# Peptides against a protein of PDB entry 4JHK, part 18

Target 1, 212 residues: chain A of PDB entry 4JHK
Amino acid sequence: EDYKIQSFDLETQKLLKTALKDPGSVDLEKVSSVIVDQSLKDQVFSREAGRICYTIVQAEAKQTNGSVFRRNLLNRLQQEFKAREETRKRSTQEWVCLVSFICNIFDYLKVNNMPMVALVHPVYDCLFRLAQSDALKNEEEVDCLVLQLHRIGDQLEKMNVQLMDELFNLLRDGFLLQEDLSSMGRLLLLEILEFRAGGWKLSDTAQKYYYS

## One batch from the design tools (peptide)

Design b1_p15_1_s2 (made by RFdiffusion4, then SolubleMPNN; from b1_p15_1, 8 letters changed)
Fold by OpenDDE base, seed 4:
Structure b1_p15_1_s2 (fold): chain B 212 residues (1-212), chain A 15 residues (1-15)
Amino acid sequence: as target 1 above (212 residues)
Amino acid sequence: MFRLPEVTEDFSGFL
């Protein structure tokens, strides 16, 4: 199985490949740090990072019945989450990467084929932050919000429908009432409202309208 | 899928 790790140097690529197959032979703390650091720089990689993390977790569990990698990963994730407002103030790009990474870990890092309950509120907190007026006026934050809802909205709703309802109330209000939205931002909000209303799916007609 | 070891970490800080 191939993993998209071309953004790393060859030495790091070798480290990651070894971690995927023989996690007991590498420093799993270092591996987790490398993955998190890159995920905070590259929003696209954060998607792949989720899959990589899941594989390493499973490999370590199988090989040693250990959880060193997962523990280090989640500890780092918690630290970054706690500092999220500082991150947002420093760099919108790093902030949306953080959100993307948290969401992708939620998506891929399953426990007994179920989402980690501990990540539900952190994910919602990030999405609620993106749904605030000061964030909705920023196109890159709107893009991130809508992207995550497309990817994991259905799963999140299954975990807590009440929070999802509250979130979409904010999105509806933003769409209707906020004056400083870009045209694209407003369009994206409308699309995601329709997306959920359609059972987290887009009709062919809607696909054509919004993305063709 | 393999059973994972129990997570001993306290996630209360996420809330």
Scores: peptide ipSAE 0.027, ipTM 0.682, DockQ to the pose 0.085
Fold by OpenDDE base, seed 5:
Structure b1_p15_1_s2 (fold): chain B 212 residues (1-212), chain A 15 residues (1-15)
Amino acid sequence: as target 1 above (212 residues)
Amino acid sequence: MFRLPEVTEDFSGFL
């Protein structure tokens, strides 16, 4: 397996590569912090980070039956989640990176092939925040919201359909009633409403309409 | 996929 870690310096690349193959020989707290820090700066990396985290968790479980990496990772996620409003106030970019990272961890880091139940409400809380009127008027936040729902919406709905219904009530109201949405923002909301209505997939016709 | 050890503290404290 090859992972996209070229954005790190050579020392950190070596650290990550070693963690992937021999997690017992490195400081797994440091590894987790490096991954989180980069994920909070680079939304594209957050997807790769999910795969990396999954591999390290599996490697540690196989090697020592341990979970040191996972504990440190989740602890850091909890800290960032608790500070999410301050992060949003400081930087929209950092905020959407945080949401993206939490969603990607939910997607990739499963426990015995099941989603982590502890992450369900935090993920919904982030998505509900993005669905508020003050966030929907920001195209970058709408982009993030729609992207995450495309990636994990079907999984989240299986975990709690009532919360998903409530979330999409907000999105429908935003689409229909909010005046200060950008043209692209409004289009993205319409697309995601259609996406869920279609069973979390797009028809060939819709694919061409929205993305061709 | 390897079976992961259960860690109650990871799940109980996240929210």
Scores: peptide ipSAE 0.026, ipTM 0.673, DockQ to the pose 0.074; fails the geometry check
Fold by OpenDDE base, seed 1:
Structure b1_p15_1_s2 (fold): chain B 212 residues (1-212), chain A 15 residues (1-15)
Amino acid sequence: as target 1 above (212 residues)
Amino acid sequence: MFRLPEVTEDFSGFL
């Protein structure tokens, strides 16, 4: 399988490749740290990171029935989540990377082909934070919010429809009432409102309107 | 006017 890890140095690439094939032969704590660190810097990598993490988890489980990697990964993720407000204050870029990573872990790191229940509330907490008025005025945060809802919104709703209803009430209010939204931000909110209303699918007509 | 969500810190079930 092809994993997009060219952004790492050669030594780290070797480490990751080995972890994917023979996790018992590497320091899985180090591997988890490397993946989290890079995911906090590169939002694009966050998507690939989810897939990589799932593969390593499966490989370790198969090889040793171990869970060292997953434990370290989730511990680090929890630490970053707890510090999310400080992260947001320090760097919007790091904040949206964190949200992206958490959402992608939710998407890929499934247990028995089901999302990890323990991640449901943390994911919603992140999305609700992005739906606050101070975040909606920042296009980078709106981009992140809409992207995640496109990727995992249907799965999240299945886990808790009440929270999703509350979230979209905020998005609707933001779209209708908030004065300092950018034109693009307002367009993105309208699109995601329509996306959910259409069963988490975009009609051909809507696709042309928003993206063609 | 927006409402701040109730903060949760779930992860413990998988640690």
Scores: peptide ipSAE 0.029, ipTM 0.573, DockQ to the pose 0.467
Fold by OpenDDE base, seed 2:
Formats: structure tokens, C-alpha cells, sequence
Structure b1_p15_1_s2 (fold): chain B 212 residues (1-212), chain A 15 residues (1-15)
């Protein structure tokens, strides 16, 4: 399968391609670091990163029954998660990239076709942070929040419906009560409220209404 | 899908 890694230099591309095919022949810590670093700078890449990570994990498991890559990846992710408030303070862009990456890892890095339970609360913590008033006023953060809920909301709800209810209570309150939302932010909140209410599906009519 | 080995230490303190 072809992976979108054109943003890397040729040497790094080769490293990643080798990791995908023969993970035992490369420094998997370095590979994980490269993927995380790029994902923290490019939100679009974060989704592809999820696929890449899953493939490397599977390849290593098949080759050696090892988990060196996954361990390094998750350790780095944990470090970034712990520092998330500092990241947000420093750069909204890096913060939303971090959230996007964590969510995409949750989405793709499944075990036995099931989400990792250990990632559930960290993902919710990120989404709850985006649902706070100081974040909802920032359209970039609202975009991230809504995007992630579109991608993994149904899966997250299956893992913990109570937290999802609480999250959407915040979103509803933000939509109804917060004065400094952008027009687009308010529209996105309304859309995601409708999206969940519709069983995490959007009709063609609604799609045209919100995203024309 | 290949069954992955269990790794528990990776998640210590993540929550």
C-alpha cells in the first residue's frame, strides 16, 4: 500500500518505507519520533500517521512478535499528552495537531480490532479541553473538536457513553450560552449536535446545509 | 488481523 509521506525528506521516506516492510532492520524509536514530530506539525498527516503506525505495529508483531515501535510511540504520546497545556499555551496549531494525532492513534491503532481502552480517557480529556469556554471561542480548536468527533465519536461513545453525554452537554451549553463563538463555530457545534443525535450519521440534506 | 502481543506497561500513567 502507498502511504502519503512526501512531506519527509528522501532519507526519512526510505526509513519509513523500510519500517513498514522490515521493522527489525531500523531504529524503531527513531521512526516513532519522526512520525510524532511530523504529526505535531501537520494535522493532515496525523491521519495518515495512524495508518502508518498501525502497519508498522502489525509488521513488527508478525516479524518478531515484538512491540518496540508501539511502546516508543505510546511513550512519546504520553509525554506530549502530559505537556498538553504547555503546548496549547505555546501554539494552538501544535495543540490541535496533538489532539488530532491522539485521536487518530485511537482510531487506527486497534488491538484485535478493538480500540485501546487506555486511550479512552486521554482522548476524552483532550476533547473536554476543547469544549471549555476558552477553547470554544477559537475556531481552530472548534474545527479540531468537531473533526475528531466526526471521525471517532461513535467509537468513543461505545467505550464510555457517560463521558460522551457530559461532553455534549458542554457543547450544547457552549452553543446556547457562549457569546464569543464565531458564526462558523456555532454552526459547527450545531452540526455535531445533530450528527450525534442522528446516530453519528448525517443525511445528504444536512451535509449540504452545513458544508456547502 | 494479526493478534498483537499484550503490552500493559505502555499505558501506565497515561490516564
Amino acid sequence: as target 1 above (212 residues)
Amino acid sequence: MFRLPEVTEDFSGFL
Scores: peptide ipSAE 0.023, ipTM 0.656, DockQ to the pose 0.101

Design b1_p15_1_s3 (made by RFdiffusion4, then SolubleMPNN; from b1_p15_1, 7 letters changed)
Fold by OpenDDE base, seed 1:
Structure b1_p15_1_s3 (fold): chain B 212 residues (1-212), chain A 15 residues (1-15)
Amino acid sequence: as target 1 above (212 residues)
Amino acid sequence: MFTLPEVTEDFSSFL
């Protein structure tokens, strides 16, 4: 299978490829660290990272019935999550990468084809933070928020509809009441409100209006 | 695909 790991040096690419096929032959703690580090730098990679992580988890389980990779991955993720406000203060880019990575892990790293329950509240916490007034004025944060809701909103709602209702109340209020939204930010909020109202599906008409 | 156990350590509990 083809994985998008061209952003890494050749040695690291080899490490990742080996982890995907023969996880018992590599340092899986190092592998997890490399994936997290890159995901915190590259939001695009974070999507691929979720798929890579799932594959490594499955490979290790099959090979040794082990969970070293998943344990190290989630431990590192928890550390980054705990420091999320400091990260946001330091770098909006790193912050949205962190959110993207957490959401992508939620999307890909499933147990018995179901989301990990332990990730539900952390994901919502990130999205609620992006829905605050100080974040909604930043287009980069709005882009991240809307992107994640497009990707995993339907899954998250199934896990906790009450939290999703509360989140979208904030988004509605932001759309209607917040003065310093960018024009694109306001457009994105309207689109995501319609997206959920349509059962997490975008009509052909809406697709043309917002993205053509 | 292999069945995996749920994580024993609650992610939110460490937050």
Scores: peptide ipSAE 0.035, ipTM 0.731, DockQ to the pose 0.128
Fold by OpenDDE base, seed 5:
Structure b1_p15_1_s3 (fold): chain B 212 residues (1-212), chain A 15 residues (1-15)
Amino acid sequence: as target 1 above (212 residues)
Amino acid sequence: MFTLPEVTEDFSSFL
C-alpha cells in the first residue's frame, strides 16, 4: 500500500519504507522522531501519520512482539503537548498540525481495541483551546477543530460525554455571540453543531448544503 | 491485527 512520504528525502523515504515492513532492521527511535517532526510541518502528512504509525506498531508487534516505536512516539507526543501553547504562539500552522497529529494517534492506536484512555483528556484540552474566543476568530483553527470533531467526535463522546457537552456549549456560544468570526468560520461551527445533533453524521440535505 | 498491551504512559501530568 502507498503512504504519502514524498516530502522526505530519498534516504528518509527508504528508512520509513523499511520501518513499515522490517522494523527490526532500523532505529525505531529515529523513525518516530522523523514522523513527529514532519507531522508538525505538513498538514497532509499529519493526517497520514496516524496510519503510518499504526502500520509500524503492527509490524513491530508481529516481528518481535516489541513496542519500542510506540513508546518513543508517545514520549515525543507528550513533550509536544506540554509545549502546545508556545507552539501556538510561534506558528498557527504547527499548532493545528500538532492537534491533528494527536487526534490521528488517538484514532489509529488502540489498547485492546479501545481508544487510549491517556489521550482522552489531552485531545479534549486541545479542542477546548481551539474553542476559545481568540482561536475561533482564526479560520485555520476553526478548520482544524471541525475536522477533528468530524473524525473522532463520536469516539470522544463515548469516552466522556460531559466534556463533549461542555465543549459544544462553548461552540454554540461562539456561533451565537462572538462577533469577529469569519463567514466561513460561522458556517463551519453551525455545520458541526448539526453534525453532533444528527448523531455524528450529516443528512443528505446537509451534505449538499455545506459541501455541494 | 495485533492488539496493543496496556500502556503505562500518563498524559495527565502534561495537562
Scores: peptide ipSAE 0.034, ipTM 0.716, DockQ to the pose 0.114; fails the geometry check
Fold by OpenDDE base, seed 3:
Structure b1_p15_1_s3 (fold): chain B 212 residues (1-212), chain A 15 residues (1-15)
Amino acid sequence: as target 1 above (212 residues)
Amino acid sequence: MFTLPEVTEDFSSFL
């Protein structure tokens, strides 16, 4: 299987490829650090990072019944999560990369094809932060919020429908009542409201309307 | 597929 890791130098690409095939032969702490660092800089990579992480976790479990990689990954992730407000203050781009990464880890690091329960509230916390008035006025944060809800909204709702209802109440209020939304931000909020109302589905025609 | 145990403490301990 092919992985999209062209953003790394050749040495790091080799390291990642080795980790995917033979995790016991590499420093898994270093591998986890490299993946997290790149995910915090490149939002596009965060989706691929989730898939890569899942594969390494599976490979290590099969090889040694170990969890060194996952432990290091989640420890780094929780450190970044804890510092999320400072990250947001420093750089909106780094903040949305962090949210994207957490959401993609939620999407891919599954146990028995189910999300890790410990990640449910952290994901909601990030999405609720993006749904606050001070974040909704920033188009980059709205883009991130809507993108994550498209990717994992249906899964997240199954874990806690009450929190999803509360989140969408905030989004509806933002759409209807907040005056300093950009035109694109308002359009994206409307789209995601309709997306959920339609059972987390969007027609091709609707997709072109909102995203062309 | 290989079944993995859930390691909740790796993240939840800091929440």
Scores: peptide ipSAE 0.035, ipTM 0.722, DockQ to the pose 0.115
Fold by OpenDDE base, seed 2:
Structure b1_p15_1_s3 (fold): chain B 212 residues (1-212), chain A 15 residues (1-15)
Amino acid sequence: as target 1 above (212 residues)
Amino acid sequence: MFTLPEVTEDFSSFL
């Protein structure tokens, strides 16, 4: 498989490639730290990091039945999650990258082919934060919110329908009542409302309307 | 795909 690791220097790329193939031969704590650090800086990588993490987790499990990488990854993720408000204050980009990364980990790291229960509330918390008025006025945050809901909304809803209802109430209210939304932000909110209403699917017609 | 155990870390304490 091709992994999007071109944003790393060559030495780090080698480290990651080795981790993917032979995780026992590298410092998996360092690998996890590198992945998290880059995910906070690079949105493209952040969106794909889950796949890389999944592969490393599987490789380690197959090789040693270990979980060193996953443990370190989640520990670091927990630290970043705890500091999320400071991150948002410092950099909107890093904040949306963090959200994207958390959602991506939720999407890829499964337990018995099911989402990790421990990540459900943290993911919702991030999405709820993006659904607040101060975030909805920022197109970058709206883009992130809508993107994540397209990616994992159906899975999240299955884990907690009540929270999803509450989230979409906020999105509906934002769409209807908030005056300082960008035109694109408003359009994206409408689209995601329609997306969920359609069972987390878009018709071909709707897709053309919103994205063509 | 290998079956993985649930993680012991609880993020809910940080909400």
Scores: peptide ipSAE 0.035, ipTM 0.734, DockQ to the pose 0.115

Design b1_p15_1_s4 (made by RFdiffusion4, then SolubleMPNN; from b1_p15_1, 6 letters changed)
Fold by OpenDDE base, seed 4:
Structure b1_p15_1_s4 (fold): chain B 212 residues (1-212), chain A 15 residues (1-15)
Amino acid sequence: as target 1 above (212 residues)
Amino acid sequence: MFTLPEYTEDFSSFL
């Protein structure tokens, strides 16, 4: 199986490849740190990071019945989550990468074929932050919000429909009432409102309208 | 598919 790790130097690529195949032979704390660091900088990698993390978690569990990688990963994720407002102030790009990474971890790290309960509130907190007026005026944040809802919205709703209803109330109000939305931002909000209303599905025609 | 059991309900439980 191929993983998108081209953004790393060759030494780090080797480290990651070894972690994927023989996690017991590497420093899994270091591996987790490297993955989180890169996920905060590279949107392309952030998308794939969840899959990589899942593979390492499963490999370690099978090899040693260990959970060193997962513990370190989630500890680091919690640290970054707690500092999310500072991250947002420093760099919108790093902030949306953080949100994307958390959502990808939620998507890939399943427990008994179900999402981790521990990640539900953190994910919603990130999405609610993106749904605030000061974030909705930034197209990059709207892009992130809509993208994550497309990826994991249906799963999140199954975990807590009340929070999803509250979130979409904010999105509806933003779409209807907020004056400083970009035209594209407003279009994206409309699309995601329709997406959920349609049972988290879009027709081919709708896909072309909003994303072509 | 093999999946790990859940031992915690929030992030703080992993610290």
Scores: peptide ipSAE 0.028, ipTM 0.673, DockQ to the pose 0.120
Fold by OpenDDE base, seed 5:
Structure b1_p15_1_s4 (fold): chain B 212 residues (1-212), chain A 15 residues (1-15)
Amino acid sequence: as target 1 above (212 residues)
Amino acid sequence: MFTLPEYTEDFSSFL
């Protein structure tokens, strides 16, 4: 398979390519660190990173029945999650990259074709933080929230419908009651409310209305 | 196909 790793220098590209084919021959802790670092800087890369991570996990399991890469990846992710409030204060861009990365790992890093249960609450915690009034007034945070719910909302709901109900109560209240939302932010909240109400899909009419 | 060991550690418990 082809992976989008052109943003890395040639040495790092070689490292990643080797990890994908022969994970036992490289430092998998270093590989995980490189992937996390880039994902925290580039939200677009985070989705590709999820796919790369899944492939490396599968390759290592097949080659050595090991899980060194996954452990290092999740440990680093846990550290970043723990520091998420400080990250948000420092940089909104880094914060939304962190949320995006956590959500993409949840989406791609399946265990026996099932989501990791341990990631459910951390993902919800991030989404609940984005649903607070101080975050909803920031269009970049609303963009991130809505994007993640489009990608993994249906999976998250299957894991815990009560938390999803609580989250969407906050989004509904934000849409109806919060005064300092941007016009685009308000539009995005309405769209995601309708998206869930429609079974996590948009009708053809809604698709044209919001995205034509 | 090979099966991966289940990750059972509570991710949020490390806060």
Scores: peptide ipSAE 0.029, ipTM 0.684, DockQ to the pose 0.111
Fold by OpenDDE base, seed 1:
Structure b1_p15_1_s4 (fold): chain B 212 residues (1-212), chain A 15 residues (1-15)
Amino acid sequence: as target 1 above (212 residues)
Amino acid sequence: MFTLPEYTEDFSSFL
């Protein structure tokens, strides 16, 4: 399986490749730090990072029955989550990267094929923050919100349907009542409302309407 | 405007 790590320098690429194949031979704390740092800069990579992290976790478990990588990864993730408001204040780009990364970790890092329960509320907290009026006026934040709900909304709802209902109440209110939404932002909110209403699926007609 | 309380669970609890 190929992993998209071309954005890293050659030394770091070698480190990551080795971690994927022989995690016991590398500094897994360093590996986790590198992955988190890059995920906070590149939202596209954050998706790949989820797959990479899962693979390293599985490889370490099989090789040494260890969990050094996962421990360091989750500890760093928790630190970034706790500082999320400061991150948002400093950089919208870093903020949406953080949200994307947390959601992707939720999606890929499963325990016994189940989502990590400890990530449920942090993910919802991020999505609710994106659903606030000051965030909905920013198209970059709306893009992030809608993208994550497309990716993990069905899984997240299964973990807590009440919070999902509350979240979508905010999105509906934003769509109907907020005056400073962009045209695209309003379109995306309508699409995601229909997406959930359709059982987290998009009809062919809707697909053409929103994305052609 | 509705605001949820902050949840700060220990992510390492699943290790």
Scores: peptide ipSAE 0.029, ipTM 0.587, DockQ to the pose 0.768
Fold by OpenDDE base, seed 2:
Structure b1_p15_1_s4 (fold): chain B 212 residues (1-212), chain A 15 residues (1-15)
Amino acid sequence: as target 1 above (212 residues)
Amino acid sequence: MFTLPEYTEDFSSFL
C-alpha cells in the first residue's frame, strides 16, 4: 500500500516507511511528532496522515501489542488542541490543518470500528470555532469546515445529534444573516446545509451544481 | 449566539 509522504525528506520518508512495517524498530515518539508537525503545515498530508497513523497503530498492536505511537500521537494532538486559539491567531493555515488532522484522526483511529468517544467534543469544538462569525468570513476556514463535515459529519451526528443541530443552526444563521461572507463561502454553506438535509449524501445533480 | 465551551479532554484516557 502506498502512502503520500513525498513532502518529507528522504530520511524521514524512510523513517515513516519503517514505522509502517516494523514499528518496533523506530522511535515511535519521534514518528508521531513528525507526523503531527507535517500535518500542521500541509493540509494534503493532513488527510493522508490519518490513514498512516491508523496503519502504524495496527502494526504496533500486531507486533508488540503496544500503544506507544497512539499514546504519543494523542498526547501531542491534545497539546495542539489546547493551543488552538493561539495557533489560529498565528496562522489560519496551521489552524485549518490542525482541524483537518484532528478530524482525520477521528475518522481513522477507531476502536472496534467505532469512533473514539474522547475525540467527539474536541472535534465539535473545532467545528464550532469554524462556525463563528469571525471564522465564517474567512473562506479558508469555511473550506475546512465544509470539507470536514463532508468527511465525518455523518459519524459525528451519530455520536451527538444535539451538537450537530446546534452547529448547523450557526451555519444557517451565518448563511442567512452574516453580511461579510464571500460568495463562495455562502455557496459552500448552502451546499453543506443541503448535504446534511439529504442524509449526508450529495446527488449527482447537486454535485454538478456546487462543484462543476 | 453559541459560546464555544472549553473542554478538559484527556485524549490519552481512551488508550
Scores: peptide ipSAE 0.030, ipTM 0.594, DockQ to the pose 0.692

Design b1_p15_2 (made by RFdiffusion4)
Fold by OpenDDE base, seed 5:
Order: sequence, then C-alpha cells, then structure tokens
Structure b1_p15_2 (fold): chain B 212 residues (1-212), chain A 15 residues (1-15)
Amino acid sequence: as target 1 above (212 residues)
Amino acid sequence: SAEEVDEELLESLEE
C-alpha cells in the first residue's frame, strides 16, 4: 500500500514506513508527534494522516496487542483541541488544519468498527465554532466547515441528531441573516443546507471531489 | 511520556 509521505525528510519517511510495518521497533510517541505536527501544517495531509494512523493502530494491535500509538495520538489531539482558540487567533490556516485533522481521525479511527464516542463532542465543538458569525465571514473557515460536513456529516448525525439540528439552525441563520458573507461563502452554505436536506448524498462528480 | 494525558477520555476509548 502506498502512503503519501514525500513531504517528510528521508529519515522521517523511514520512521513512518517502519511504524506501518513493524510498530514495535520504533518510538511510537515520536511517530504520533510527527504525524500531528505535519497535519497541523498541511490540510491535505490530514486526510492521509487518518489512514496512516488507522494502519499503525491495527499493526500494533496485531503485533504486540498494544495501544501505545493511539494513546499518544489522542493525548496530543486533546492538547491541540484545548488550545484551539489560541490557534485560531494565531493562524486561520493552522486552525482549519486542526479541525480537518480531528475530523479525519474521527472518520478513520474506529473502536469496534464504530466511531469513537469520545470524539463526538470535540468534533461538534469545532464545527459550532466555525458556524459562529465571526468565522462564517472568513471563506477559508467556511470551506473547512463545508468540507468536513460533506465527509463526516452523516456519521455525526447518527451519533447526535439534536446537535446536528442545532448546528444547521446556525448555518441557516447565517445564510439568511448575516450580511458580511463572501459570495462563495454564501453559496457554500446554501449547498451544505441542501446536501443535508437531500440525505447527505452526492453526485459522482461531487464524490470524486470530496473523497478522492 | 512527559505529557499529561486525560485518563477519563482514554479509559472511555479503551472500553
């Protein structure tokens, strides 16, 4: 299986490849740190990070019946989540990378083939923050919000339909009432409102865009 | 690890 890790230096690439095949032979705390650090810089990598993390978790479970990697990963995730407001203040780009990373971990990392219940509220908290008026005026944040809802909205709704209803009430109000939305931001809000109303289903073209 | 971990969250994930 091919993993997109070309953005790392050769030593780090070797570390990640070894973690995927023989997790017991590497420092899994270091591996988790490397993955989180890169995910906070590159939103595209955050999707790949979810797949990589899942593979390492499965490999460690099979090899040693351990969960060291997952524990370190989630610990770092918790730290970044707690500092999310400061991150947003410092850099919108880093903030949307953080949200993307949390959502992708939710999407790929399962417990007994089910979404991690403990991640439901953190994910919703991030999405609710993106749905506030000060965030909706920023096209980059709207892009992130809509992208995550396309990817994991149906899963999140199954976990808590009440929170999803509340979130979309905010998005509807933003679309209808907020005056300082960008043209593209307004179009994206309309699209996501219609997407949920249609049962979270995409055309083949849209499927390729959001899930390729 | 020198990092503080949320034990309550970790326990819930391992069940």
Scores: peptide ipSAE 0.016, ipTM 0.588, DockQ to the pose 0.156
Fold by OpenDDE base, seed 3:
Structure b1_p15_2 (fold): chain B 212 residues (1-212), chain A 15 residues (1-15)
Amino acid sequence: as target 1 above (212 residues)
Amino acid sequence: SAEEVDEELLESLEE
């Protein structure tokens, strides 16, 4: 497997590696800030960031029974989430990176193999924002929406089926009624509608892509 | 997957 850690300079790479092996020997607030900053710039990295965060959390728990890294990470996520509308206005790219990062943290940062309940509503809020008409007309936002639903839709539904039903009502209406969707956007909405209807089941190839 | 072994991640970071 090839990770995108090469996007960091050598010093930062060393910092991350040290945090993974010996979290007590580094400034975990700085580590969390570095990961969040890069995740807001690169959506592809956000998936790997989730795995890195999970490993650091586990390492710190085992080493000191501490949660300094997780606390700092979640605090930063909360700050970015609160400012999400400002971020969207400034840059669509940064907005979809933010959504991707929050969803990946939800996917990877589990406690006792369970999703963090505190992240359920923030994730849904982001997805509902992407499902609004002003967002559905932007293919970049539709790509983000569909990607997240492929990765964590089944988990989110288990946490709150009512919100998922409401979300997919919006997506169905967008597919059927919205006139300014791109051709690709419309195809993506249809695909995700069918994906849920099929029980969130992917082919072996698709499963590796979204869940590996 | 989050269930991936930590050693695999570490090896990838060293490449």
Scores: peptide ipSAE 0.017, ipTM 0.534, DockQ to the pose 0.027
Fold by OpenDDE base, seed 4:
Structure b1_p15_2 (fold): chain B 212 residues (1-212), chain A 15 residues (1-15)
Amino acid sequence: as target 1 above (212 residues)
Amino acid sequence: SAEEVDEELLESLEE
């Protein structure tokens, strides 16, 4: 498989490649830290990070039946999640990267081909935060919210339809009632409302955009 | 580190 790790230096690339093939030969704590750190800076990388993480988890499980990487990864993720409000206050960019990373880990890091139940509430908590009035007025946060819902909304709904209904009630209210939405923000909210109403089905064009 | 793994998180993963 080809992984998009060109943004790292050659030494780090080698580290990641080795982790993918022979996880027992590298410091998996360091590997997890590198992946998380980059994912918190680059929203585009976060989706690729999900695939990388899943592959490392599988490789370690197969090689040693171990879960060192996953434990370190999830522990770091939990730490970042707990500090999410401070992150948001400090940097909107880092905040949306955090949300993207959590969502992509949810998307890719499956156990027995099932989403990790432990990640459901953290994901929803992030999305609910993005759906608050103070976040909806920021296009960067709206972009993040809509992007995640396009990517994992159907899966999240399967895990908890009640929370999804509550989330979309907030989005509907924002669309209809909030006065300080940007034109683009309002359009994005409308689109995602219609997207769910249509059964979370993407057109070929939209599929390419959100999953490329 | 593995020594600092959040026990609450681990418990949640066992559910």
Scores: peptide ipSAE 0.016, ipTM 0.585, DockQ to the pose 0.139
Fold by OpenDDE base, seed 2:
Structure b1_p15_2 (fold): chain B 212 residues (1-212), chain A 15 residues (1-15)
Amino acid sequence: as target 1 above (212 residues)
Amino acid sequence: SAEEVDEELLESLEE
């Protein structure tokens, strides 16, 4: 499988490649740190990061029946999640990268081919934060919110439909009542409202926008 | 991460 790791230096690329094939031969704490750090800087990479993480987890489990990488990864993720408000305050870009990363981990890091239950509330917490009025006025946050809902909304709803209903109540209210939304933000909210109403069915145009 | 791992939390996350 081909992984997009060209953004790293050659030494780090080698480290990641080795982790994917022979996780027992590398410092998996370092690997997890590198992946998280890059995911917090590059929202595009966060998508690839989920896939990379899944592969490393599976490789380690198969090779040594270990879970060192996953433990380090989840520990770091939890740390970043706990500090999410400070991150948001410091940098909107880092905040949306964090949300993207958490959502992508939720999407790819499956347990018995199912989403990790423990990640459901953290993901919803992030999305609810993005759905607050102070976040909805920021187009970058709206873009992130809508992007994640396109990618994992159907899975999240299956995990907790009540929370999804509550979330979309906020989004509907934002769309209808909030005055300081950007034109694009308002369009994005409308689109995601319609997307869920349509049963989370992705159109060809949406596929290109969100996954290409 | 250089911080101490919360094993109990990690176990819950792995369920």
Scores: peptide ipSAE 0.019, ipTM 0.607, DockQ to the pose 0.112

